# Designs tried in a protein design run: peptides against a protein of PDB entry 7Q4I. Part 58

Target 1, 281 residues: chain A of PDB entry 7Q4I
Amino acid sequence: HENSTIAERLYSEVRVLCWIMTNPSNHQKKARHVKRTWGKRCNKLIFMSSAKDDELDAVALPVGEGRNNLWGKTKEAYKYIYEHHINDADWFLKADDDTYTIVENMRYMLYPYSPETPVYFGCKFKPYVKQGYMSGGAGYVLSREAVRRFVVEALPNPKLCKSDNSGAEDVEIGKCLQNVNVLAGDSRDSNGRGRFFPFVPEHHLIPSHTDKKFWYWQYIFYKTDEGLDCCSDNAISFHYVSPNQMYVLDYLIYHLRPYGIINTPDALPNKLAVGELMPEI

## One batch from the design tools (peptide; aimed at target 1 H209)

Design b2_p24_8_s3 (made by RFdiffusion4, then SolubleMPNN; from b2_p24_8, 13 letters changed)
Fold by OpenDDE base, seed 4:
Structure b2_p24_8_s3 (fold): chain B 281 residues (1-281), chain A 24 residues (1-24)
Amino acid sequence: as target 1 above (281 residues)
Amino acid sequence: PVLINEEQKKLIKEYFSKTSKPLP
C-alpha cells in the first residue's frame, strides 16, 4: 500500500536529534503532544526544561524559567547535547513545543550535506546578523560540526558569544554561529520555495492584503510569495501549531490519501564534499 | 491576518517575547 523504503534509508543515513524547548507548565499541555505526533519520527527526541519529567523524557537544565531565560536555556541545551548526545545524531534540530515538523522532508533537504560541514538551516531572517539568522519559532537545525563549534569555540568566549542569558535566543545563537564561521544555509527548494515557516500553514497559504509594513516582510532574508506558491511541496516546519492541530496535521500528512494519485519521490541529489553548499538559486 | 484566533494571538505574543522583536 505504501512504499517507505527511501524514508527508511534516510532515517538511517540522516540521523536527527530533536530537542524541544519547553517548561514545566507546558509538559502536559503542549510537549506531550509533540511526543505523540511528529517528535516520534526523530531518531532521538529530548525535551529541554527546568524540571525533569521521566514520562516526557524531559531534562532539567540549570536555568530559570521565563521569557528572559530562553537564550540561557538554548546554551545549556546544546551543552547538554554535546556532552551526552553528539554522536547519537548527524543533525540537531531545535523546535518549540508549538512547532510542527515533517522530519522526512528535513532529512531530504539535509541528505546532500556532510554533518562535518559547519552549517545550519531554518527560516532565515536578515536583521542583526550579517549572514542572517534562523527564526527560533520555525525551528533550526545544526550540523554536528556546527554544534561542536558553538559549544567548544563560541560559548566559552564572551567576545564571540553573549555570556548573559538575556536577549532573543535566535538572534544570539545566530551571532555566535557567525563568529565561529558556521554558515547560515539556504533551506529553499529547487523552485525557491521556503521550507521552514514561523507561522501556521493558514497564514502563509492564504493571500491576505498583508500590510507591506508587516514585520515579516522586513525580516525574511529571501523573497517569498503568498498563496500556494508560498511553500515547498516538501515543507519542513510550521509554528503556532496548537496541540489539536498537531494531530490534524499528522492525519492529513501521514494518513489521508487521495485515491488514484501516486506520489513518486524525486531522485536523491549527489552528496556534497565537506564544507560544500548547494549552489545558490 | 484576519484568520488568527485568540489562541494564536497569545502564541504570537509569546513568540515575540522569546525571539527577535519586530522592527518598527
Scores: peptide ipSAE 0.140, ipTM 0.733, DockQ to the pose 0.046
OpenDDE base, seeds 1, 2, 3, 5: peptide ipSAE 0.034, 0.023, 0.015, 0.039; ipTM 0.692, 0.604, 0.415, 0.668; seed 2 fails the geometry check

Design b2_p24_8_s4 (made by RFdiffusion4, then SolubleMPNN; from b2_p24_8, 12 letters changed)
Fold by OpenDDE base, seed 3:
Structure b2_p24_8_s4 (fold): chain B 281 residues (1-281), chain A 24 residues (1-24)
Amino acid sequence: as target 1 above (281 residues)
Amino acid sequence: PVYINEEQKKLIKEYFSKTAAPLP
């Protein structure tokens, strides 16, 4: 029997609302697979779309579709959360419908922080925003106070927050949050390893002879290592994860166990006699 | 917290190297 006592405690003490950025064309293709995998481990899961879907539990936000409307959708999503769900959680995660998240590792990172601290976490980038901003694809998590400041203080003021719906979503929310003194936190572990990743595990775990000219190395706020040392043992997110890869990650992380390495291994089966076969299951 | 040991990291790496399409 797997001992989940600590995970259950953190589930109760570190409540996370996950909202998923999606669109009607991706409800069946992508979003439903989030719901069937990592999204089930959130305390609350909401899909933010332009059309309602009762099977998915999707909300129709008053925004158009397309890349130029992502900032508009983010503003309306957090308005909706503040109005209907601000007390349903302590932390509020934005993820894409191709982001995979290990929610237990996020709860572990967030555990020491108060939800009343104006802070947010993710994969920090250095351009455009003085304190940095969090990569949209890697997903980012706001404290309850950060959501309050964003919706109540930043959004109503065009000097603090962009009023139109155009621009890079992650950069624009980063500017707004900085302007209301929400801190861009450090999500790295005690060894300085990253936890939020804007690419698939393959791209981070494989030392690619990536040209140092690759934009990512110019954007990353903290120095990152390559290969197996790239990533925390308590990594939180990966981006560009296909629906099939979500099920593979769920299997590898939560089901696949190397015998004899885990704290409570299953008992060894009895040895068979010569010529005896295992019973068909 | 879920610990991903070196063997699991290796399995993830090996699987994705075979199945993941290169990002454009």
Scores: peptide ipSAE 0.024, ipTM 0.443, DockQ to the pose 0.501
OpenDDE base, seeds 1, 2, 4, 5: peptide ipSAE 0.018, 0.020, 0.000, 0.020; ipTM 0.619, 0.603, 0.367, 0.568

## One batch from the design tools (peptide; aimed at target 1 H209 Y219)

Design b2_p25_1 (made by RFdiffusion4)
Pose (drawn by RFdiffusion4):
Structure b2_p25_1 (pose): chain A 281 residues (1-281), chain P 25 residues (1-25)
Amino acid sequence: as target 1 above (281 residues)
Amino acid sequence: SEESEEIFDESEEKVEETEKEEEEE
């Protein structure tokens, strides 16, 4: 048994809309498993694709397939969400079909922040954007105000926002958001442990690549060695998670528990004013 | 071990493509 009253209260207080980038080849192989595991825990779940699908109720964006159109799919998905869902949620998560999200921990992190604060959160990388950009695979989440500025202020101005549909989707949205005064939030916990992860848990708990010019150690905005200390007890996301591993993470996180060890929740911080972020770690 | 190596190789290839595209721009 479990008492989920606290999480149910946050479910109504911190509405999270989750959109999943997918394609027809992945509808049954990957996107289905996201819907059956962590996708159903979002306030609203949307599969953004280039074709329709009964099972997923997928939205067909006017965008071709291929890695060269991921940026186009991101722009069209946020335009669609602004057009049809801007008042349906406070927070707007972009995730791949190989991202796993503990949605309850996302509501815990977002609780103190105003949806009117122009901010987005994720795993923060240094290159290409002064204030940093968020890993597309770890998932990144925008405030309602961040979605308004992206669709209303950044997309119509080609100098602020790349008009072609090519490029690294996460780097481009990092540039458009910095150009419209959307803050790159700090998603680490109060102990400085990460919550958003671009790899599976093993790769952060046991870093095999050892600071040998591997891209991750160069890209990470906040320096860390990782290891057994890498990860928050309230971590939000992992990536490169196979469809089978979606169900395993669900089982180990939500079902399996050591008898007599009761997780006591840390108190929720007080709400913040518009434009305010938590004290820096 | 083989699976982890494949994930790391794939991710590194994607980063190298991004870096090339940003340099060309």

Design b2_p25_1_s1 (made by RFdiffusion4, then SolubleMPNN; from b2_p25_1, 15 letters changed)
Fold by OpenDDE base, seed 3:
Structure b2_p25_1_s1 (fold): chain B 281 residues (1-281), chain A 25 residues (1-25)
Amino acid sequence: as target 1 above (281 residues)
Amino acid sequence: KEEREKIYKEAEEVAKEVDEEAKKE
């Protein structure tokens, strides 16, 4: 029998609404597998699409499909969340239908923060946005206050937030959030290891002779190492995870146990005041 | 190896699209 007492506490105290970016062609191929794996560990799970699907609990947003509409879909998704679900959670995660998330690790990271603090977390990239922005593929999580500022203050003002639906989704939301003083948080653990990852675990864990010219090394905001030191023991997300890999990860993380090894969780940190961030490492 | 190359290629394409869109502004 697993002792889930701390996880259950965090489930109640750090409420997370997860919205999944998907499309009608991926409802059965990808999104369903999110619902059957990590998505069931969210307090609320919503699939944002262009078509309704009652089996999936998908919402039909008033946007077209295609890469050029991702920003439009993100804007409409957060409008929908603000209108219908802003009080149903404390934190609001965007993920793709090929993102895998360890929700308990995200709750652990978020625990000290007030949801009234205007902050968001993810894999921080340095280009285009002065404070940085969060990689779309790795998924990013907004506080309730960040969602409020985005929807109420940023979106209605074309000077603060792009009104059309074109552009890189993650860059555009990053610009909007910066313009309303939502802080781009540091999601690294106490050892300086990343928690949100824009690729599969294999690509981060295995030192690849990746060309030093690989764009990722130019985009990453914080210095990252390769190998086992690349990733927090409390990593939160990985991207480009196939449906089959989601089930493998679910098994490895939640079911497979090395006999005789007991993991004792660290003590929870003290809660921060509204507007306060953890010290940078 | 082929799957890695595909993922990296897709990631590079996304990055290029981001760069191109960012330059249009």
Scores: peptide ipSAE 0.020, ipTM 0.590, DockQ to the pose 0.836
OpenDDE base, seeds 1, 2, 4, 5: peptide ipSAE 0.019, 0.014, 0.020, 0.017; ipTM 0.569, 0.561, 0.586, 0.565

Design b2_p25_1_s2 (made by RFdiffusion4, then SolubleMPNN; from b2_p25_1, 13 letters changed)
Fold by OpenDDE base, seed 2:
Structure b2_p25_1_s2 (fold): chain B 281 residues (1-281), chain A 25 residues (1-25)
Amino acid sequence: as target 1 above (281 residues)
Amino acid sequence: KEESKKIYEKAEKMEEERDKEEKEE
């Protein structure tokens, strides 16, 4: 018998709307597999596309397709969420159609924070944005207040937020959020280990898998180790996850158990006041 | 090995495109 009481509590108290960045060519190839795996653990799941798909629950945003439209799609996605869904959740996750997310671990990280705190979390990168920005591929999560500030305060002002649809999606939202005093949070665990990952587990877990000159080591905001200490036991996301790997991860995380090993969850931390952050490590 | 290589090549291209887009601004 599995005891899910704490996970059920967090599902109720830390409501997450997940929106998935996709396109019509990926509805059947990728997005459908998100819906059949980790996406079912979101409180609400929406696919943001250029075409409607009733089987997928995809929304047709008023944007073109292609990499040069990703920033445009992100702006329209958050406008759509603000207009139709701002009260349906406390936290709003962006993920790609090849991102895998352990939603329970995200709820655990978010539990102490007020959704009225202007904050967002993800894999923090240091270039281009003074406070840092969150990697688009690893996925990033905004508080309800962060979404409000982005849509109501940033987007209408060309001095605060880029009006054009060009530019790196994750950098551009990072600039906009900084300009409206949305804080780039620290998503690391109490041991300083990351929770959001811009690559597959293998690439983070295996030491010396990349050259030391690989751009990632220059982009990371916080120092990270390689090997087993790379990653929190409560890791939240991985990127470049194939459809087949999503089902493997679902099996390994939620079904496969070593007999006789029982994991007892840590106690929940105290809740923070509005505007308070966890101490940096 | 081949799949991992393709992921890194994709990631490198994404960074090059990002760096280009952010320098043109």
Scores: peptide ipSAE 0.332, ipTM 0.866, DockQ to the pose 0.828
OpenDDE base, seeds 1, 3, 4, 5: peptide ipSAE 0.307, 0.301, 0.305, 0.322; ipTM 0.859, 0.855, 0.857, 0.864; seed 4 fails the geometry check

Design b2_p25_1_s3 (made by RFdiffusion4, then SolubleMPNN; from b2_p25_1, 12 letters changed)
Fold by OpenDDE base, seed 3:
Parts: sequence; structure tokens; C-alpha cells
Structure b2_p25_1_s3 (fold): chain B 281 residues (1-281), chain A 25 residues (1-25)
Amino acid sequence: as target 1 above (281 residues)
Amino acid sequence: SEESEKIYKEAEEIEKERDEEEKKE
């Protein structure tokens, strides 16, 4: 038996809708495994596809398939969420069908923030967007107000948001959100450790002789270290997680325990006012 | 690992494609 009282409180107070970017060819291969693992811990889980799947709870968006349509799918996904689900949650997570998310750690990060604050969080990248943008693969979470501004203010205006469906999905939403004054938040913990990761845990935890020319080191907005100090103890997401690795992570995080070690959670921070952010580290 | 190298190569290709798309705008 485990004590989940604080996690249950946060489940009620920090409601998260998770939408999963997928396609019909991945419904059984990838998306089903999200539904069977971390996706069950979302308050609402929706799979955004080009085809309906009632077993998966997949929505058929009016978009084509392929890499060149990811931005189109993101626009239609948030339009669908705004029309049908804007009051069903406080926060709206985009993830890929190979992203693994620790939803409890995301609720902990989000707890102090008002959902009426125009903010979003993820793995912040520095290119192309002045305030930065959030990596698509690591997943990113919008406040309810950020979704409203994106759908109501940005999307209808071609000067604020790209009308075409082409372009890098995460860069394009980052441009749109900046243009409507949605803030690119800092998702790092109090030690300056990252919480959203665009790769598998192995790639962040193990100091690889990755060439210092590796694109990631040029893209990261905040300096990160490799090894044990790479990652928050309250890490939120990892990308390129295979279906088998999702079950391994689910076991390691939620079932495997070292006997005699009890983790005492930190006290919840004070709630922020609307429009207020945590101090930068 | 061979799997790790595959992920890195795939990520490099994705970012290269992204950089080429952003340079066309």
C-alpha cells in the first residue's frame, strides 16, 4: 500500500488534459501503449489523429498525414480542445506517441501557477523565437489562457500565426504564442535541473562523448549538465521512448521501490497571482 | 548502443530538415 493523498489532491486541483500526437499507423504500435501507461494518469486523454478509433479514443482531425502536416494537426488539435474541452482541464499537454510523461511531477511544477496566466512550459529551445520555444518531442503544456489566446487571438490572424500547415510544429506554435504574449516559462527545478527532455533518460544521464557540435547544445535555452545532475528528481518527460521502455519506466517509477527508503515530499509552494511567474534561477 | 546511435542520427536528420525548412521562410 502507498500513500497517494498529495498526488490525489493535485489530480483534483491541477487538472491536465493530455493530447497525444499520433497517426492511424501508430494507433496499435505506439498510442495504445501510452494509454496503458502514463496516459491513464491524465485527467483527460485524447489521441489526435487523421482517423477515428473508438478503442483508443482517437479523434479524426481534418488534416493529412506526414511530417509536413504536424503543424496543421497541432492547430486543429487545439481548436478541437478549445471547442469541446477548454473547461475539462486547467492545463493542456501536447505529447508525441513516443513521449513518456510523469504527470504527477508536471502537476507539482504547475501547482503555483494560475491557469489564467498566459504561460506554457516544456524543454525551452533558443533558436528562431526571441523568448524561446518548447521542443515538440519533449512535450509542452499550455495554461487554459494560453490555449484561449492561441485559438482565439493567434490562429485567426495570419500576421500572428502561420496559416499554412507546413513548418516545424514546435517553432510555429512558439512564434504564435509569443505574438499573443503567452510567456515561455522556466520548467527547471529549484536546483536549475531540467524537467522536460527531448531524448530518452539514457542519453541525458550518461555523459556520452557527444560532439560539442551536437545540435542540442546549440538549441537548449538554459545550460544543462550531463550525468546525474542533468535531470530533476521531479523530471516530467522523455522522448524517443519505445513502447517496451514505457512499461519499463512505468514499473521503475510507480512499482519498484528500494526497501526502507521513504521519500518525503517537499511542501507545496504558495500559489502565484494571475500573471505572476516563479523567479528565474 | 546501436539503438542510441540510431536515435541520435534520427534526431540529427529531423533537426537538419527543420533548419532547412526554417531557412526557406
Scores: peptide ipSAE 0.254, ipTM 0.835, DockQ to the pose 0.826
OpenDDE base, seeds 1, 2, 4, 5: peptide ipSAE 0.045, 0.259, 0.201, 0.246; ipTM 0.658, 0.835, 0.813, 0.831; seeds 1, 2 fail the geometry check

Design b2_p25_1_s4 (made by RFdiffusion4, then SolubleMPNN; from b2_p25_1, 13 letters changed)
Fold by OpenDDE base, seed 1:
Structure b2_p25_1_s4 (fold): chain B 281 residues (1-281), chain A 25 residues (1-25)
Amino acid sequence: as target 1 above (281 residues)
Amino acid sequence: SSESEKIYEEAEKIKKETDEEEKKE
């Protein structure tokens, strides 16, 4: 017997629209597996593509395909969300078609924040953007106010937001959001452990003999330790997750239970006022 | 290469190195 009462409460109080970055060649190969696994736990799930797919709920955005068009697709995706879906959720997650997300853990992190606070969360990187930016692969979540500022204030102004579709998608949205005073939040838990991960669990959990010269250690905004202390017990996302690994993760997280071990959830924190952030740890 | 391409190339490299180490054990 599962007691889902707190998860059901958070599902109603912390509404999340998930949009998935995909393309027509990946609808059946990748995106369909997101819809069958973690994407079903979003309040709304939309696939952003260049072709419509009614079985997938995919939207055809007015963009070309290819790696050089990812920033163009992100701009059009948020315009589409603002026009059609801004009131359907409180928070708006971008993920890739190979990102896995524990949506309940994201709702727990977001619970104290107002959706009217101009903030976004993800795996924070330090280069190129003064406040940092969120890694595109780990996925990032905008408040409703952050989406409004991005679409209404940033996108129409070439001085605030890049008009061209070229560039690193995550860096370019990070610049635009900083220019409209959307805050790059801290997604770490109360122990300083990360929640959004730009790689698979094994690459974060296993102290890899990664040369200290590995770019990731130069890019992370917050110093994180390697090994078991890398990752929150309430981790939110992993990237480069294969379609098969999505079903394995769904089984391990939601179905597999060690008999006789009962986890009691921590108490929910107090809600913050509009514009307030959790203190940095 | 975009920063996203560097992320992907390095992650694929680490995965190949890990898969090759696991095959040697």
Scores: peptide ipSAE 0.025, ipTM 0.578, DockQ to the pose 0.088
OpenDDE base, seeds 2, 3, 4, 5: peptide ipSAE 0.021, 0.022, 0.022, 0.020; ipTM 0.568, 0.565, 0.575, 0.566; seed 2 fails the geometry check

Design b2_p25_2 (made by RFdiffusion4)
Pose (drawn by RFdiffusion4):
Formats: C-alpha cells, structure tokens, sequence
Structure b2_p25_2 (pose): chain A 281 residues (1-281), chain P 25 residues (1-25)
C-alpha cells in the first residue's frame, strides 16, 4: 500500500500539461506505451502528430513528417496549446515518445515557482544559446507565461524566432525563449544532482565515454563527472527509454520497495514572487 | 544475448550522434 495524499494535493496545486511529439509510425510502437505508463499521471496529456488516431486522440498538426519538420511541430503544438489549453494548466511539458517522466518529481520541483514567472526547465546545454537550451529528449517544461511569450511575442517576429520548420527543435525554442526574456531555470536538486537526463539511467550512473571529446561533456552547462552520484532521489526524466522499459521503470519506481525503508518527503519550499527563482546551487 | 545486442545498438547510435553534433560546432 502507499499514502499518496501529498502527491494528490500537488496534482491540483501544480497542473502539468504533457505534450508528446510522435508520428504515425510510432502511434502503436511507442506513443501508446507513454499513455499507458507515465502519460496518465499528467493533469492533461496530448499526442502531437501529423495524423489523427482514435486510441491516442492525437492532434494532426499541419506539418509534414521527417526530422526536418520537428521545429515546425514544436511551433504548431505550442500555438495549439495556447489557442485551446493556456488556462488548463500551470506548466507545459514537451517530451518525445522515448522520454520517461516521473511527473510527481516535476510537481515537486515546480511547486515554489509562479506560473507567471517566465521560465523553462530541463537538462541545460551550453552551445548556440548564451543562457543555455534544454535537451528535447530529456523533456523541457514551460511556465504559462513562457508559453504566452513564445506564441504571442516570439513566433510573430522572424528576427527573434526561426520561421522555417527545419533545425534542432530544442536549440530553436531555446533561442526564441531567450529572445523574449524567458529564463533558463536550474533543474538540479539542492545537492547539485541532475533531475533531467537525455540518456537511460545506466549511461549516467556508469559513464562509459570518458571525457574524450564526446559531445555530452562539451554541451553540459553545469560541469559534472556523473557516475553513481549523478542522479537525484527526485530525478524527473530519462530518455532513449524503449517501450518495454517504460513499464519496467514504472514497476521499479512506483511498486518495488525495500520493506521498512520509508521515504520521508523533504519539506516544500515557500512560494516565490513573480520573476523569482530559487537560490542558485 | 538480446540485452547485449540492444546495448550495442544504443552505443552505435550515440557514436553517430557524437560525429554529427561536433561537426556542427
């Protein structure tokens, strides 16, 4: 048995809308498994695709397929969410169909921040954007105010926001958001451990590639060696998670527990004023 | 054996990504 009263209170206090980037080839192979595992724990779940689907209730964006249209799907998805769901949630998560998210830990991290604060969170990378951009695979989450500025202020101005549908979806949204004074938040825990991860847990716990010009060690904004210390007890996301591994992570995280070891929750920080972030690590 | 094959496929994918991402710098 479990007492989930605290998480149920945060469910109402910190509404998270999750949108999943997918395509018709992945509807049954991947997107279904996201809906059956962590997707149902969001306040609202939306599958953004180029075609409709009964099982997912997928939204067909007016965007073609291919890696060259992922940026177009991001722009159209946030425009659709602003048009139809801006008051349905406080926070707006973008995730791939191979992202796994512990939604309860996302509500824990977001609790102190005002949805009117212009901020977004994720795994922070250094290149191409001065304040950093968030890994698209690890998932990134925008405040309601960040979604308003992106749709209302950045998309209509081609100088601030790339108008073509090509490019790295996460780098482009990082540029549009920096250009409209949306802050790149720090998602690490108070001990400095990461919460958002672009790889599976094994790759962070046992880093095989050893600072050998591998792109990850160059891209990471906050320097870390990772290893067994890499990851927070309140980590939020992993990526490159197979459809089968969605169910395994669900089992190991939510069901399997060592008898007599009771997780005691850390106290929630006090709410922050509009425009304020937590003290830097 | 299936698990080892999946691990090797993931490592090969990451190496390909490494070449592509650094080429953009």
Amino acid sequence: as target 1 above (281 residues)
Amino acid sequence: EELEEEHEELEELLEEENEERLAEL

Design b2_p25_2_s1 (made by RFdiffusion4, then SolubleMPNN; from b2_p25_2, 14 letters changed)
Fold by OpenDDE base, seed 2:
Structure b2_p25_2_s1 (fold): chain B 281 residues (1-281), chain A 25 residues (1-25)
Amino acid sequence: as target 1 above (281 residues)
Amino acid sequence: DELEKEKKEREKLIEKLNKELNSLL
């Protein structure tokens, strides 16, 4: 028998709305597999699309289809969330339809923070934005206050937030958030290990003979190692996860157990005041 | 203008990486 008491507590105290970036062509191919795996562990799960799908609970946003509209879709998604769902959760996760998320680990990371703190978390990249920005593929999570500032303060002001729908989605939201004093948080664990990953586990866990010129090493905000030290024991997300791999990960994380090994969860940290962050490591 | 070029280059690199990863999986 599993003891989920602390996970159930965090489910209630750290409410997460997950919105999934998708499109009509991926509803059946990808998005439904998110719903059938990790998405069921969100407090609320919404699929943001250009077409409605009642089976998925997909919302048709007033955006065009295509890769060039990702920034437009993100703006409309957060507008929709603010209008309809801002009180349904404390934290608001953006993920792709090929992102896998361990929601319990995200709740653990978020637990000390106030949702009224203007902060967001993810895989932090250093280019283009002074404080950094969160990689779109790894997924990123905004506090309720961050969503409010983004929608109410940033989006209406072309000087603070790009009005057109062009550009890299993750960079553009990062600029907007910085301009309204939403802080780019540190998502690393107490050992300095990352929690949000812009690639599949295999790419991070296996020391690749990646050329030091690989763009990722120039983009990462914090130094990270490859191999077993790459990743927190409480890792939150991976990107480019196929539908089949989502079911494998669900099995490995939630069902497969090494007999005789008992994991005791660490004690929860103290809650921070509004505006306080954990010290960067 | 330079920033947009860098963004496009990044997107191309990500797409390339995705293709490579998908071929391995």
Scores: peptide ipSAE 0.031, ipTM 0.690, DockQ to the pose 0.074
OpenDDE base, seeds 1, 3, 4, 5: peptide ipSAE 0.031, 0.029, 0.018, 0.020; ipTM 0.687, 0.678, 0.543, 0.566; seed 1 fails the geometry check

Design b2_p25_2_s2 (made by RFdiffusion4, then SolubleMPNN; from b2_p25_2, 13 letters changed)
Fold by OpenDDE base, seed 3:
Structure b2_p25_2_s2 (fold): chain B 281 residues (1-281), chain A 25 residues (1-25)
Amino acid sequence: as target 1 above (281 residues)
Amino acid sequence: SELEEEKEKREERIEELNKKLNSLL
């Protein structure tokens, strides 16, 4: 029998609303598999679509479908969350319908932070935005205050936030958040290892002779290593995870155990004051 | 936009990498 006492405590103290970026063609193909795997570990799970689906619990946002509408969908998703769900959670995760998330590891990372701190976390990229922005595919999590600032202060002002629906979704929200002084946090662990990943585990764990010219090395904000040292033992997310791989990951993370190895969790850190961040490593 | 073209090239490269990795498994 597993001891989940700390995980249960964090489930109550670090409430996470997960919203999943999807579309009607992916409700059955992808989104339902999120709901059946990692999405069930969110305090609240909402699928943001262009069509309602009562079986999935999908919301029809007033946006069109296609890659050119992802920014529009993100804006409407956060408006919807702010209007209906801003008090239902402390933290608000965006993920894609092919993102896999270890929600307990995210709660552990978020535990010291106040949800009233204007901060967001994810896989930080350095181009286009001075403080950086979070990769859309890896998923990113906003504090309650970050959502408030985004919806109330940024979105209504075309000088602060792009009014049209075009552009790279992750870059555009990153610009908006910077313009309202939402801080791009450091999601790395105490060893400097990343927690949010824009690729599948295999791409990060296998030392590929990836050409040093691979765009990822130019985009990543923090230096990262390849191989087994690439990733935190408390990694949070991976992208491009197929529906089948979601079930494999669920089995490996939550069911498969090596006999005789007992993992003792680290002690929780002290909580930070409002507006305080963890020291940079 | 130059950003959309860069994103599309990025997605194509990722898809190629995924195909290559899936062929090794």
Scores: peptide ipSAE 0.027, ipTM 0.628, DockQ to the pose 0.048
OpenDDE base, seeds 1, 2, 4, 5: peptide ipSAE 0.025, 0.024, 0.009, 0.018; ipTM 0.634, 0.622, 0.457, 0.450; seeds 2, 5 fail the geometry check

Design b2_p25_2_s3 (made by RFdiffusion4, then SolubleMPNN; from b2_p25_2, 11 letters changed)
Fold by OpenDDE base, seed 2:
Structure b2_p25_2_s3 (fold): chain B 281 residues (1-281), chain A 25 residues (1-25)
Amino acid sequence: as target 1 above (281 residues)
Amino acid sequence: SELEKEREEREKRLEELNEELNSKL
C-alpha cells in the first residue's frame, strides 16, 4: 500500500485548476487522454475549446481555431476562469493537450507561496520580456492574484495588454503580466534544476550534440545542462507528449516501483508572506 | 517577431518528429 498522506495534504492546501488548451479536432485524439491520465490529479480540470463537449467537460470559448488565435483563446480562457472559477482554486495552470504534468510536484513547488502573491511559474525564457516569460508548451501556472491582475487590470488596457488575438500567446501574456507587476518566478529546485520542460523527457535527459546555435540555448533564462542533471527529481511538466506516452509516464511515475527502494520526501518549507518570493539560485 | 515565428516553426517540426518516432514504436 502506498502512503499518500503528504500528497493528500497538498491536494487540499494547494488547490490547482488545470485548463487545457485544445480544439474540437483534438478532443478525442489528445484531450481525452489528458483527462484519463494526469488531468485527474488536478482539483479542477477544464478543457478550453471552440466547441462544447459534455463528455470531455470542454468549454466553448468565443474564439476561432488556428495558431493565430492561441492568444485570443488564452485571454478568453482566463476571463472565463475569473468569472466562474476564481475561488475554486489557488493556482491556475495552463497546459496544452500534449503537455504532461506531475501535479504533486507542482503543489510542492507552490506550497510556500501565497496565492495572493502576484506570481507565475513555468519554463522561463529571456527574450522579448525584461523579466522573462514562461514557455507556452511547458505550461505555466498563475496565482489567483496573478489571474485577477491579468483579467481586471491588464486585459482592459490596450497599453498594458495586446488587444488583438494574434501573436505568440506565451510572449503576449508575459508582457501583460509584467505590465501589472506579476512576477516571473523561478521554478528551479534547490539544486538549480528545472521543473518545467518545453520538450519530451528524452530531449532533455539525453545529451545531444545540439548545435550551440540551437534556439533553446539562446532562449532559456537560467543556464541548464543536458543529461540526468537537467531535470529536478521533482520535475513538473513535459511537452510534445503523445497520448501513448502519457499512459507510459503515468505507469512509470505512479505505478512502477523498484522493490526495496523507499523514497522519503523532504520536509515542507516554511510558508512565505504575501508578496515574498524564494530567493533565486 | 521573426525570431518567435522561427521558434514556433522549430517546435512544430519537433512535434512532428516526435509523432513520427512514436508511430514507429
Scores: peptide ipSAE 0.061, ipTM 0.727, DockQ to the pose 0.045
OpenDDE base, seeds 1, 3, 4, 5: peptide ipSAE 0.037, 0.026, 0.024, 0.046; ipTM 0.718, 0.598, 0.582, 0.724; seed 4 fails the geometry check

